# Designs tried in a protein design run: peptides against a protein of PDB entry 7SID. Part 116

Target 1, 151 residues: chain A of PDB entry 7SID
Amino acid sequence: LHMYLMLLKELPGEEYPLPMEDVLELLKPLSNVCSLYRRDQDVCKTILNHVLHVVKNLGQSNMDSENTRDAQGQFLTVIGAFWHLTKERKYIFSVRMALVNCLKTLLEADPYSKWAILNVMGKDFPVNEVFTQFLADNHHQVRMLAAESIN

## One batch from the design tools (peptide; made by RFdiffusion4, then SolubleMPNN)

Design b2_p25_7_s3 (from b2_p25_7, 11 letters changed)
Fold by OpenDDE base, seed 2:
Structure b2_p25_7_s3 (fold): chain B 151 residues (1-151), chain A 25 residues (1-25)
Amino acid sequence: as target 1 above (151 residues)
Amino acid sequence: MEKEERERKREEELAKEQQRLLNAP
C-alpha cells in the first residue's frame, strides 16, 4: 500500500499527461488496493485524492485508442464501486468530498458523459446524473462542494 | 480476436473485479 501510494503522490509533479501505457500500469493495482482497504476511511480518502491526477491524464489522451478505453474502464470501475458504497452509507463526508472532486474532474473532461459512465452491477449511470445527487448530500460541505463545481 | 469480442471480454473482467471489490471483507 505505502509503495503504491507513494507512486500516486508523484503524479502531481507531472505537467504533461503520461503515456497511456504508464497510466494503465498505475491503474492495474488500484482495484486490489481499494478492495483491501475499502473499510478504511482515511485510506479511501487518500486514494481518491491521489487518483485525481489520473483522471486529468485520461481526459487529455487519445479517446479512440484501445488503451484509453481500458484505462477509462478500470478507473470508472473503482469510482463506480465507491459511489455504490456511498449510496449504501459506508463513507463519511470527507471521503464523499474526495469522490465529488473525482466526479468534478470527470465532468470537466467529459461534460456530457460520453465516456464517463459508471457501470455498477450491470447498470449504467452517467456521471453528470450521478453528480447531481451530491447536491442533496446530508453534509453541508459536500453540498457546497458539489454546487461550486456546477457554477 | 475481433475488436468487439475483446471489448466484451474486458467488460466482463471489469464487472468481476468490481464485484470482488464490493464483496471484499
Scores: peptide ipSAE 0.608, ipTM 0.909, DockQ to the pose 0.872
Fold by OpenDDE base, seed 4:
Structure b2_p25_7_s3 (fold): chain B 151 residues (1-151), chain A 25 residues (1-25)
Amino acid sequence: as target 1 above (151 residues)
Amino acid sequence: MEKEERERKREEELAKEQQRLLNAP
């Protein structure tokens, strides 16, 4: 876990995007790691914070590429799961903060939710619609973060 | 295998993976 998290943390930013093939390799274990630690709030927070770099890479890629669609799909599958579990009140505010940051970054990369769509149990939820729900979050810091993203 | 079939299979695999995550102990 620690090695994987370190790898995620060290990903280059938007200025130096990784080849999509490398992004795919990085994403392969993500779902498994999340599955193993879904109940660990700290680990989930850390994962969500680190995958922000992945979002930046995904946003710069050719949307017509099969690899891009694959990477986006793998990433959004995990984000969708975290969102769903959030709706089920499984995560504390710090994890929700990290999730909001991910959603914010997604909106920055895809303001019209052309590809940033969370599919959960066969249903599509555009990130722009999902994001607004956090404006009414029970925790003030989450609401504030969401509000800052809108401004 | 055509592109459409590959994409459909990918989506199915992703759905299964997500379900596994959601139901993980």
Scores: peptide ipSAE 0.608, ipTM 0.909, DockQ to the pose 0.905
Fold by OpenDDE base, seed 3:
Structure b2_p25_7_s3 (fold): chain B 151 residues (1-151), chain A 25 residues (1-25)
Amino acid sequence: as target 1 above (151 residues)
Amino acid sequence: MEKEERERKREEELAKEQQRLLNAP
């Protein structure tokens, strides 16, 4: 786990986009790691903070390539799970803050949710619609972050 | 293997992974 988190932390951001093949390799363990530590709030927060760089890379890539779609799918699957568990009140505000930042970054890259769509248990949820739910979050800092993200 | 079949298979695998995550202890 810690080795993987270190790799995610050191991932180059928007300034140095990685080849999609490298992004895919980094994403392969992600679902498994999240499964093992879904109840650990600190680990989940850390993961969400680190994958921000992945989102930036995905947004800059050619969306028409098969590798890009694969990477997007793997990433969005995990984000969808975090969102679903958030709706079930499984995560504290700090984790929700990190999730909002991920969704914000997705919206910056895809404001009309052409590809940024969360599929959860067979149903599609465009990120722009999902994001608005955080405007009514129970925690004031989450609401504020969400409000600032759309202005 | 056709592109559509590859995409379907990918989606199925992703769904399984997501379900595993959602049901993890």
Scores: peptide ipSAE 0.609, ipTM 0.909, DockQ to the pose 0.902
Fold by OpenDDE base, seed 1:
Formats: sequence, C-alpha cells, structure tokens
Structure b2_p25_7_s3 (fold): chain B 151 residues (1-151), chain A 25 residues (1-25)
Amino acid sequence: as target 1 above (151 residues)
Amino acid sequence: MEKEERERKREEELAKEQQRLLNAP
C-alpha cells in the first residue's frame, strides 16, 4: 500500500503529463486497494488526495483514444464508488473534502462534464451536477470548499 | 460494431468492478 501511494503522490503535474499507457498501469491496482480499505477513513482520504495527480494527467490526454477512455473509465469508477458511499454517509468530513478536491480538479479538466460523468449502478451523474450537492453538505468546511471551487 | 462492442464490454467490466468495491467487507 505505502509503495503504491508513494507512486501516486510523486506523479508529475499537469505541465509534464505521463503517457497514457503509464497512467493505465497505475490505475490497475486502484480499485482493489480501495476495496480493501474502503472502511478506513484515513486511507481513503490519502488515496483521494494522491489521485489528484492522476486527474491532472487524464485532463492533458487525447480524449479520442481508447486508452484515454479506458483510463478515465477506471478512475471514474472508483470516484463514483466513493461518491456513492458518501451519499450513504459512510465517510467523515475530511474524506468528503478530499473527494470535493477530486471533483474540482475534474471540473477544471472538463468544465462541461463531457467525459467526467460518474456512472453508479447503471445511472449517469455528471460531475458538475454532483459537485453542487456538496454546497449543502452538513459540515461547514466542506460547504466552504465547494463554494470556493465554483468556476 | 467492433468498437462499440469493445466499449460495451469495458463498461460492463467496470460496472462489475465497481459493484465488487461497493460490496466489499
């Protein structure tokens, strides 16, 4: 786990994106790791904070390639799961804040939610629509973060 | 048709993976 998390946080920023093939390799274990630790608040927070670097790489790629769609799909599957569990009140505010940051970076990369769409149980939820729900979060810091992130 | 089939299969696999995550102990 620690080695995987270290790899995620050390990814180059938006200015120097990784090849999509490398991004795909990094995303392969992600769902499994999240599955193992989905009940651990601290680990979930850490994962969400570290995958921010992945979002930056996804936004810089050619959206028309199959590899890009595959990478985006794998990533959004995990984010969709975290969002769903958040709706079920499974996560504390610090995890929700980390999720909001992920959604913010997605919106920066895809303001019109052309590809940033969360599919959960066969239903599509555009990230811009999902994001607005956090404006009504029970925790004041989450609401503030969501409000500050509106472009 | 082949492209559409590949995309459909990818979506199905992702859905199964997500369900596994959501139901994990």
Scores: peptide ipSAE 0.608, ipTM 0.909, DockQ to the pose 0.895

Design b2_p25_7_s4 (from b2_p25_7, 9 letters changed)
Fold by OpenDDE base, seed 2:
Structure b2_p25_7_s4 (fold): chain B 151 residues (1-151), chain A 25 residues (1-25)
Amino acid sequence: as target 1 above (151 residues)
Amino acid sequence: SEKEKREKEREEELKEEQQRFLNAP
């Protein structure tokens, strides 16, 4: 875990996008790591904060390649799981804040949710529709963060 | 087509992976 988190932390930002092959290598273990620590709020928050760099890289990539679709699929699978568990009230506000930041970054890259679609248990949820639900979050800081993203 | 087959297989793998995540202890 620590080594993986370190690798995620060292990812370059939006100004220096990684080759898609490197993004794929980083995404491969992500779901497994999240699964192992799904009950640990702090670890989940940290993971979500670090994967923001992945979202920024995905947003600047050519969407027509197979590798891009694969990377998007792997990432959205994890985000979808976090979203679903959030709806089941499994995560505290700090984790939800981190998730909102991920969704915000996705919307910046894909405002109309053409590819940013969460699939959970066979059902599709466009990120723009998912994001709107956080405007009514029970925690004031989550609502404020969501509202700031719309403005 | 082979491409469609590969894409379908990837989608199924992702579904299984997500299910494991959702059902993890």
Scores: peptide ipSAE 0.582, ipTM 0.899, DockQ to the pose 0.926
Fold by OpenDDE base, seed 1:
Structure b2_p25_7_s4 (fold): chain B 151 residues (1-151), chain A 25 residues (1-25)
Amino acid sequence: as target 1 above (151 residues)
Amino acid sequence: SEKEKREKEREEELKEEQQRFLNAP
């Protein structure tokens, strides 16, 4: 876990995106790691904070690439699961804040949710619609974070 | 088409992966 998290943390920013092939390799273990630590709030928060770099990389890639679609799909699968579990009240505010930051970054890359769509249990949820739900979050800091991310 | 078949397979794999996540202990 430590090594994997370190790799995620050290990803370059938006100005220096990784090759999509490298992004795919980093995403492969992600779902399994999240599954193992699903109930660990601190680990989940850390994972979500680190994958922000992945989101930035995804937004810089060619949308028509098969590898890009694959990477986006893998990432959105995980984010969708986190969002679903959040709706089921499984995560504390700090995890939800980390998730909001991920969603914010997705919206920056895809403001019209053309590809940033969460599919959960066969249903599609555009991130721009999902994001607005956090404006009514029970925790004030989550609401504030969501509010400042508008536009 | 073959392309559509591959895409469907990928979607199914992701669905199964997500389900494991959602049902993990």
Scores: peptide ipSAE 0.584, ipTM 0.899, DockQ to the pose 0.926
Fold by OpenDDE base, seed 3:
Structure b2_p25_7_s4 (fold): chain B 151 residues (1-151), chain A 25 residues (1-25)
Amino acid sequence: as target 1 above (151 residues)
Amino acid sequence: SEKEKREKEREEELKEEQQRFLNAP
């Protein structure tokens, strides 16, 4: 875990985008790591904060690329799971804030949710629709963060 | 098509991964 988190932390941001092939390699173990530590709030928060750089890379790439679609799919699968578990009230506010930041970055790259769609248990949820639900979050800081993201 | 088959297979893999995440102990 520590080695993987270190790799995620060292990902370059928008200023230095990575080749999609490198992004794919980093995303491969992500779902497994998240599943192993899904009950650890601190680890989940850390993962969500680090994958922000991945989101930036995904947004800058050509959506018509097979590798881009694959990377987007892998990433959105994990985000969808976090979203679902959030609805089930499994995560504290700090994890939800990290998730909102991920969703914000996705909307900046895809404001009309053309590719940023969460599929959970066979149902599609466009990120723009998902994002609006955080405006009614029980925690004031989450609501504030969501509101700041759209204004 | 072969492309469609690969896409379907990948979709199923992602679905299984997500399910494992959602049902993990």
Scores: peptide ipSAE 0.582, ipTM 0.899, DockQ to the pose 0.920
Fold by OpenDDE base, seed 4:
Structure b2_p25_7_s4 (fold): chain B 151 residues (1-151), chain A 25 residues (1-25)
Amino acid sequence: as target 1 above (151 residues)
Amino acid sequence: SEKEKREKEREEELKEEQQRFLNAP
């Protein structure tokens, strides 16, 4: 886990995007890691914070590429799961803040939610619609972060 | 088409992965 998290942390930013093939390799174990540590709030927070770099890479890729769609799908599957579990009140505020940051970054990359759509249990949830719900979060810091992200 | 079949397979795999995540201990 530690090594994997380090790799995610060291992922290049938007200025130096990785080839999509490399992004896919990094995403492959993500779902499994998240599932193993879904009850560990600190690990979940760390994962969500580190995958911000993945979103930046996805936004700079060719949207028509099969690899891009695959990477987007893998990433959104995980984010969708975190979103669903958040709705079930499984995560503390710090994890929700990390999730909001991910959603914010997604909106920056895809303002119109053309591809940034969370699919959970066969239902689609555009990120722009999901994001607004955090404006009413129970924790003040989450609400503030969400509000700051609107502008 | 074969491409469409592959896409459907990938979608099903992702659904299964998400389900495992959602149902994990």
Scores: peptide ipSAE 0.581, ipTM 0.898, DockQ to the pose 0.929

Design b2_p25_8_s1 (from b2_p25_8, 12 letters changed)
Fold by OpenDDE base, seed 2:
Order: C-alpha cells, then sequence, then structure tokens
Structure b2_p25_8_s1 (fold): chain B 151 residues (1-151), chain A 25 residues (1-25)
C-alpha cells in the first residue's frame, strides 16, 4: 500500500498527461487496494485525493482508443464503489469530500456525463446526477464543496 | 419480528457491499 500510494502521490498533473498505457498500469492495482482498505476511512480518503491526478489525465486523453475506454471504465468502477458505500452512509464526511473532488474533476472533463457514468450493481448513474445528490449531503462542508463546484 | 427483519436486511446489505468490492479484484 505504501509504495502504491507514493506512486499515486508523485503522479504529474494535467500539465503533463500520462500515456494511456501508464495510466492503465497504475489503475490495475487500484481496485484491489480499495477493496482491501474499504473500511479504513483514512486510507480511502488518501486514495481518493491521490487519484485526482488520474482523473485529470483521463479527462485530457483522446476518447477514441480502446485503452482510454478501458482506463475510464476501470476508474469509474472504483469511483462507483466508493459512491455506493457513500450512499449507504459508510464513509465519513472527509471521505465524501474527497469523492466530490473526484466527481468535480470528472464533470469538468465531461459536464454532460457522456462517458462519466457510474455502474453500480448493474445500474448506470451519470456523474452529473450523482453529483447533484451531494448538494443535499447531511454535512455542511460537503454541500458547500458541491455547490462551489457548480458553474 | 420487525426488528429481526430489519437486522436481517442490514446484514444482507453489508454482505452485498462486501461482495461488490471483492468483485472488483
Amino acid sequence: as target 1 above (151 residues)
Amino acid sequence: SSLEELKKRLEELKEEEEKFFESLK
């Protein structure tokens, strides 16, 4: 975990998009890591904060390649899992804040959720609709962050 | 009882959540 988190932390931002092949390699362990530490709020928050760089890379890539679609799918699956547990009130506000930041970045790249769609338990949820739900979050800071992300 | 049914449903939900994450591996 430590080595993986270090790698995520050191990823370049949107100013230097990673080759999609590198993005895919980075995403491969992610689902497993999230699964192993799904009950650790601090680890989940850290993961979500670090994968912001991945979101930025995905948003600036060409969408016509198989690798891009694969990477997007893998990432959205993980985000969907976090959102799923969020709906069930499994995560504290700080984790939800980190998730909202990820969703915000996705919306910046895909404001109409053409590809940013979460599939959870066989159901599709466009990120723009998912994001709207955080405007009604029980925690004021989460609501504020969501509201600030609009426009 | 209603309480027992609720507890059962909560356990089922927990199991579904864990299975979902396991399926991501």
Scores: peptide ipSAE 0.019, ipTM 0.446, DockQ to the pose 0.044
Fold by OpenDDE base, seed 4:
Structure b2_p25_8_s1 (fold): chain B 151 residues (1-151), chain A 25 residues (1-25)
Amino acid sequence: as target 1 above (151 residues)
Amino acid sequence: SSLEELKKRLEELKEEEEKFFESLK
């Protein structure tokens, strides 16, 4: 886990995106890691914070690329899972804040949710619509973060 | 302002996250 998280942490930002092939390799185990540690708030928060770099990479990629679509899909699956569990009140505010940051970054990359669509339980949820739900979060800091992200 | 306080808290959370990260095995 540590090595994997370190790798995620060291991903280059938007200025120097990784080859999508490398992004895919990083995303491959992510779902499993998230699943294994879904009940560990701190690990989840850490993961969400680190995958911000992945979002930045995805935003700089050619959307028509098969690898890009694959990476986007894998990433969105993870985000969708976190969002779903958030809806079920499974995560503390700090995890939700990390998730909001991810969603914010997604919106920056895809403001109109052309590709940023969460599929949860067979239903599609555009991130721009999902994001606004955090404006009504029970925790004021989450609400504020969401509000900041919209403006 | 509330936003400034939020930003401050976010930085604190990042620091906490970093500390946790370093402790992970």
Scores: peptide ipSAE 0.013, ipTM 0.288, DockQ to the pose 0.021
Fold by OpenDDE base, seed 3:
Structure b2_p25_8_s1 (fold): chain B 151 residues (1-151), chain A 25 residues (1-25)
Amino acid sequence: as target 1 above (151 residues)
Amino acid sequence: SSLEELKKRLEELKEEEEKFFESLK
């Protein structure tokens, strides 16, 4: 975790699109890191904030390549895990805020959830349907962020 | 440049990170 998060903090933003091969290399340890630290709110928030760059890169990339599909799948698996634990009320509002920002970016790239689909426990959840759940979040700032993200 | 440096550092740290993760399981 320690060295991985350090590298993740230094990733270039939207201005510098990454080759998909580089995205894959960055995503490889991510699921393991998230699994190990799923109960650490600060680590989860940090991860979600930093992977925004990955989401932006995925949204701008050509989705026709095998590497793109692989990277997309790996990323969606991680987001699905965060969503699942959110449904179980395991995350504080600041983590949910970061997750909403990730989902917002996905919807900007795929507003009809043609490819942005979370698979959790063998069931598919389109991100547009997942996103609407946050309009009813218990925390006012989460609801506000979700509402502002519409359209 | 910056990306190349990050890629190089990532490769150097892969083995150490894997060992670290396994130690936490």
Scores: peptide ipSAE 0.020, ipTM 0.474, DockQ to the pose 0.049
Fold by OpenDDE base, seed 5:
Structure b2_p25_8_s1 (fold): chain B 151 residues (1-151), chain A 25 residues (1-25)
Amino acid sequence: as target 1 above (151 residues)
Amino acid sequence: SSLEELKKRLEELKEEEEKFFESLK
């Protein structure tokens, strides 16, 4: 876990996008790590904070490539999982804050949710629709963070 | 009873959570 988190932390953002092949390699263990630590709020928060760089990297990639679609799919699956458990009230506000930041970054790259679509339990949820739900979050800081993107 | 129904629902949610994340592997 530690080494993986360090890799995510050191991932270059939009300033220095990685080759998609490297992004894919980093994404491969992500689902497993999230699954293992899904009930550890601190680890989840840390993961979500670090994958912000992945979102920024994906946003600059050629969306027409197979590798890009693959990377997007893997990443969105993980985000969808966090979203799903958020709906089930499994995550505290600090984790939700980190998730909102990820969603904000996705919307910056794809404002109309052309590719940023979460598939959860066989249903599609465009990120822009998912994001608006955080405007009604129980925690004031989450609502505030969500509201910043609407301005 | 209502309590048993709530317990059942809670267990179902836990099972769904586990199943969902396991499916990501």
Scores: peptide ipSAE 0.052, ipTM 0.575, DockQ to the pose 0.047; fails the geometry check

Design b2_p25_8_s2 (from b2_p25_8, 10 letters changed)
Fold by OpenDDE base, seed 1:
Structure b2_p25_8_s2 (fold): chain B 151 residues (1-151), chain A 25 residues (1-25)
Amino acid sequence: as target 1 above (151 residues)
Amino acid sequence: SSLEELERRLRELEEEEKKFFEELE
């Protein structure tokens, strides 16, 4: 079981940017899959760790095309969902660590949250504002990671 | 094309997993 996780482990981890068209193809099924596994801590952690590669690709894009915005939107939907459930205390620290790493990468690409905005329940939350909340996380490692990302 | 194939496989696995979880509920 968890055949999706096995497949997810096959995703490339290379640092060079992928064509935006390829990024879109990777993101298309992600939201639905994340929804299926939202209650599994280990699966969520694994997903977040692997999508970090996608985040880096999005951040390295010098294009502001419709495809770029579409890819960014699809990715932010997933991140927003994880953040929302984190606020509801649904995830353990290791999952939150993985989420912070994703947010960190987003901030590196978009420090002023021009496009990195989480839309949750119809409201917009800039990632830079979302990120500061992790400075007060209950777990020391999460706080440390968040603090490191600010510098 | 390789990524398109991966997406196809992912969709198929998603449906299988979905059916499995629905049966458990």
Scores: peptide ipSAE 0.019, ipTM 0.450, DockQ to the pose 0.058
Fold by OpenDDE base, seed 5:
Structure b2_p25_8_s2 (fold): chain B 151 residues (1-151), chain A 25 residues (1-25)
Amino acid sequence: as target 1 above (151 residues)
Amino acid sequence: SSLEELERRLRELEEEEKKFFEELE
């Protein structure tokens, strides 16, 4: 876990995107890691904070290749899982904050949710629609962070 | 590639961790 988190943390920013092939390799173990530690709030928060770099990389991709779609799909699967568990009230506010930051970054990359669509339990949820639900979050800081994206 | 090798090793570690937690259950 530590090695993987370190790798995620050291990803270059949006100005220096990784090759999509490398992004795919990074995403492959991510779902398993998230699944293993889904009940650990601190680990989940850390993962969500680090995958911001992945979001930025995906957003910088101007290619609509199979690899790009595959990477987007794998990433969205993970985000969808966190979203699903959030709806089930499994995460504390700090984890939700990190998730909102990911969603915010996704919206910056795809404002109209052309590709940023979460599939949860067989149903599609555009990120822009998912994001608005955090405006009514029980925690004030989560609401404020969500509102910041609109203003 | 080195990245592919890292991924492979990470998957192995994850499986080991999974087994560990299953043993604790």
Scores: peptide ipSAE 0.016, ipTM 0.430, DockQ to the pose 0.065; fails the geometry check
Fold by OpenDDE base, seed 3:
Structure b2_p25_8_s2 (fold): chain B 151 residues (1-151), chain A 25 residues (1-25)
Amino acid sequence: as target 1 above (151 residues)
Amino acid sequence: SSLEELERRLRELEEEEKKFFEELE
């Protein structure tokens, strides 16, 4: 875990996007790591904060590429899982804040949710639809973050 | 590549850890 988190932390930002092949390699273990530590709030928060760079990379990539679609799919699976558990009230506000930031970045890259669609339990949920739910979050900081993202 | 090898090892370690905890449950 520690080695993986270090790798995520050192991801280049939007200024220096990674090759999609490298993004794919990084994403491969992510689902398993998230599954293992789904009950650890601190680890989940850390993961969500670090994968923000991945979102930026995916948003700048060519959507016509098979590798891009594969990377997007793997990433969205993870985000969908976090959102699903959020709906079940499994995460504290700080984790939800990190998730909202990820969703915000996705919406900036795909405002109409053409590819940013979460598939949870076999059902599709466009991110723009998912995002509006955080406007009614129980925690004021989460609501504020969601609100400022729309304006 | 070195990255691919690292990711492979990480996957293996995570799977081993997963199995370990599953056996304890």
Scores: peptide ipSAE 0.016, ipTM 0.434, DockQ to the pose 0.072
Fold by OpenDDE base, seed 2:
Structure b2_p25_8_s2 (fold): chain B 151 residues (1-151), chain A 25 residues (1-25)
Amino acid sequence: as target 1 above (151 residues)
Amino acid sequence: SSLEELERRLRELEEEEKKFFEELE
């Protein structure tokens, strides 16, 4: 886990996008890692903070290739899972803050949710629609962060 | 590659607990 998290942390981000094949390699174990530590709030927060680099990287990629769609899908699956568990009130505010930051970054890359769509339990949820739900979050800092993102 | 090897090791270590995160509650 620690080695994997360090690799995620060292991603260059939006200014220097990685080849899509490298992004795919980084994403492959992610869902399983998240599954193992789904009940650990600190680990989840750390993961969500680190995957911001992945979002920024994906946002600059051409979405026409199969590898891009695959990477996009794998990433969105993870985000969707975190959102799903958030809906079930499984995460504290700090984890939700990290999730909102991921969603914010997705919206910056795809304001109209053309590709930023969460599939949860077989149903599609555009991120722009998902994001508005955090405007009504129980925690004031989450609401404020969400509000800042739309301004 | 070193990254591929890491992924292999992680998958092996997590095999018993392997579940798709999106299906978990």
Scores: peptide ipSAE 0.028, ipTM 0.504, DockQ to the pose 0.240; fails the geometry check

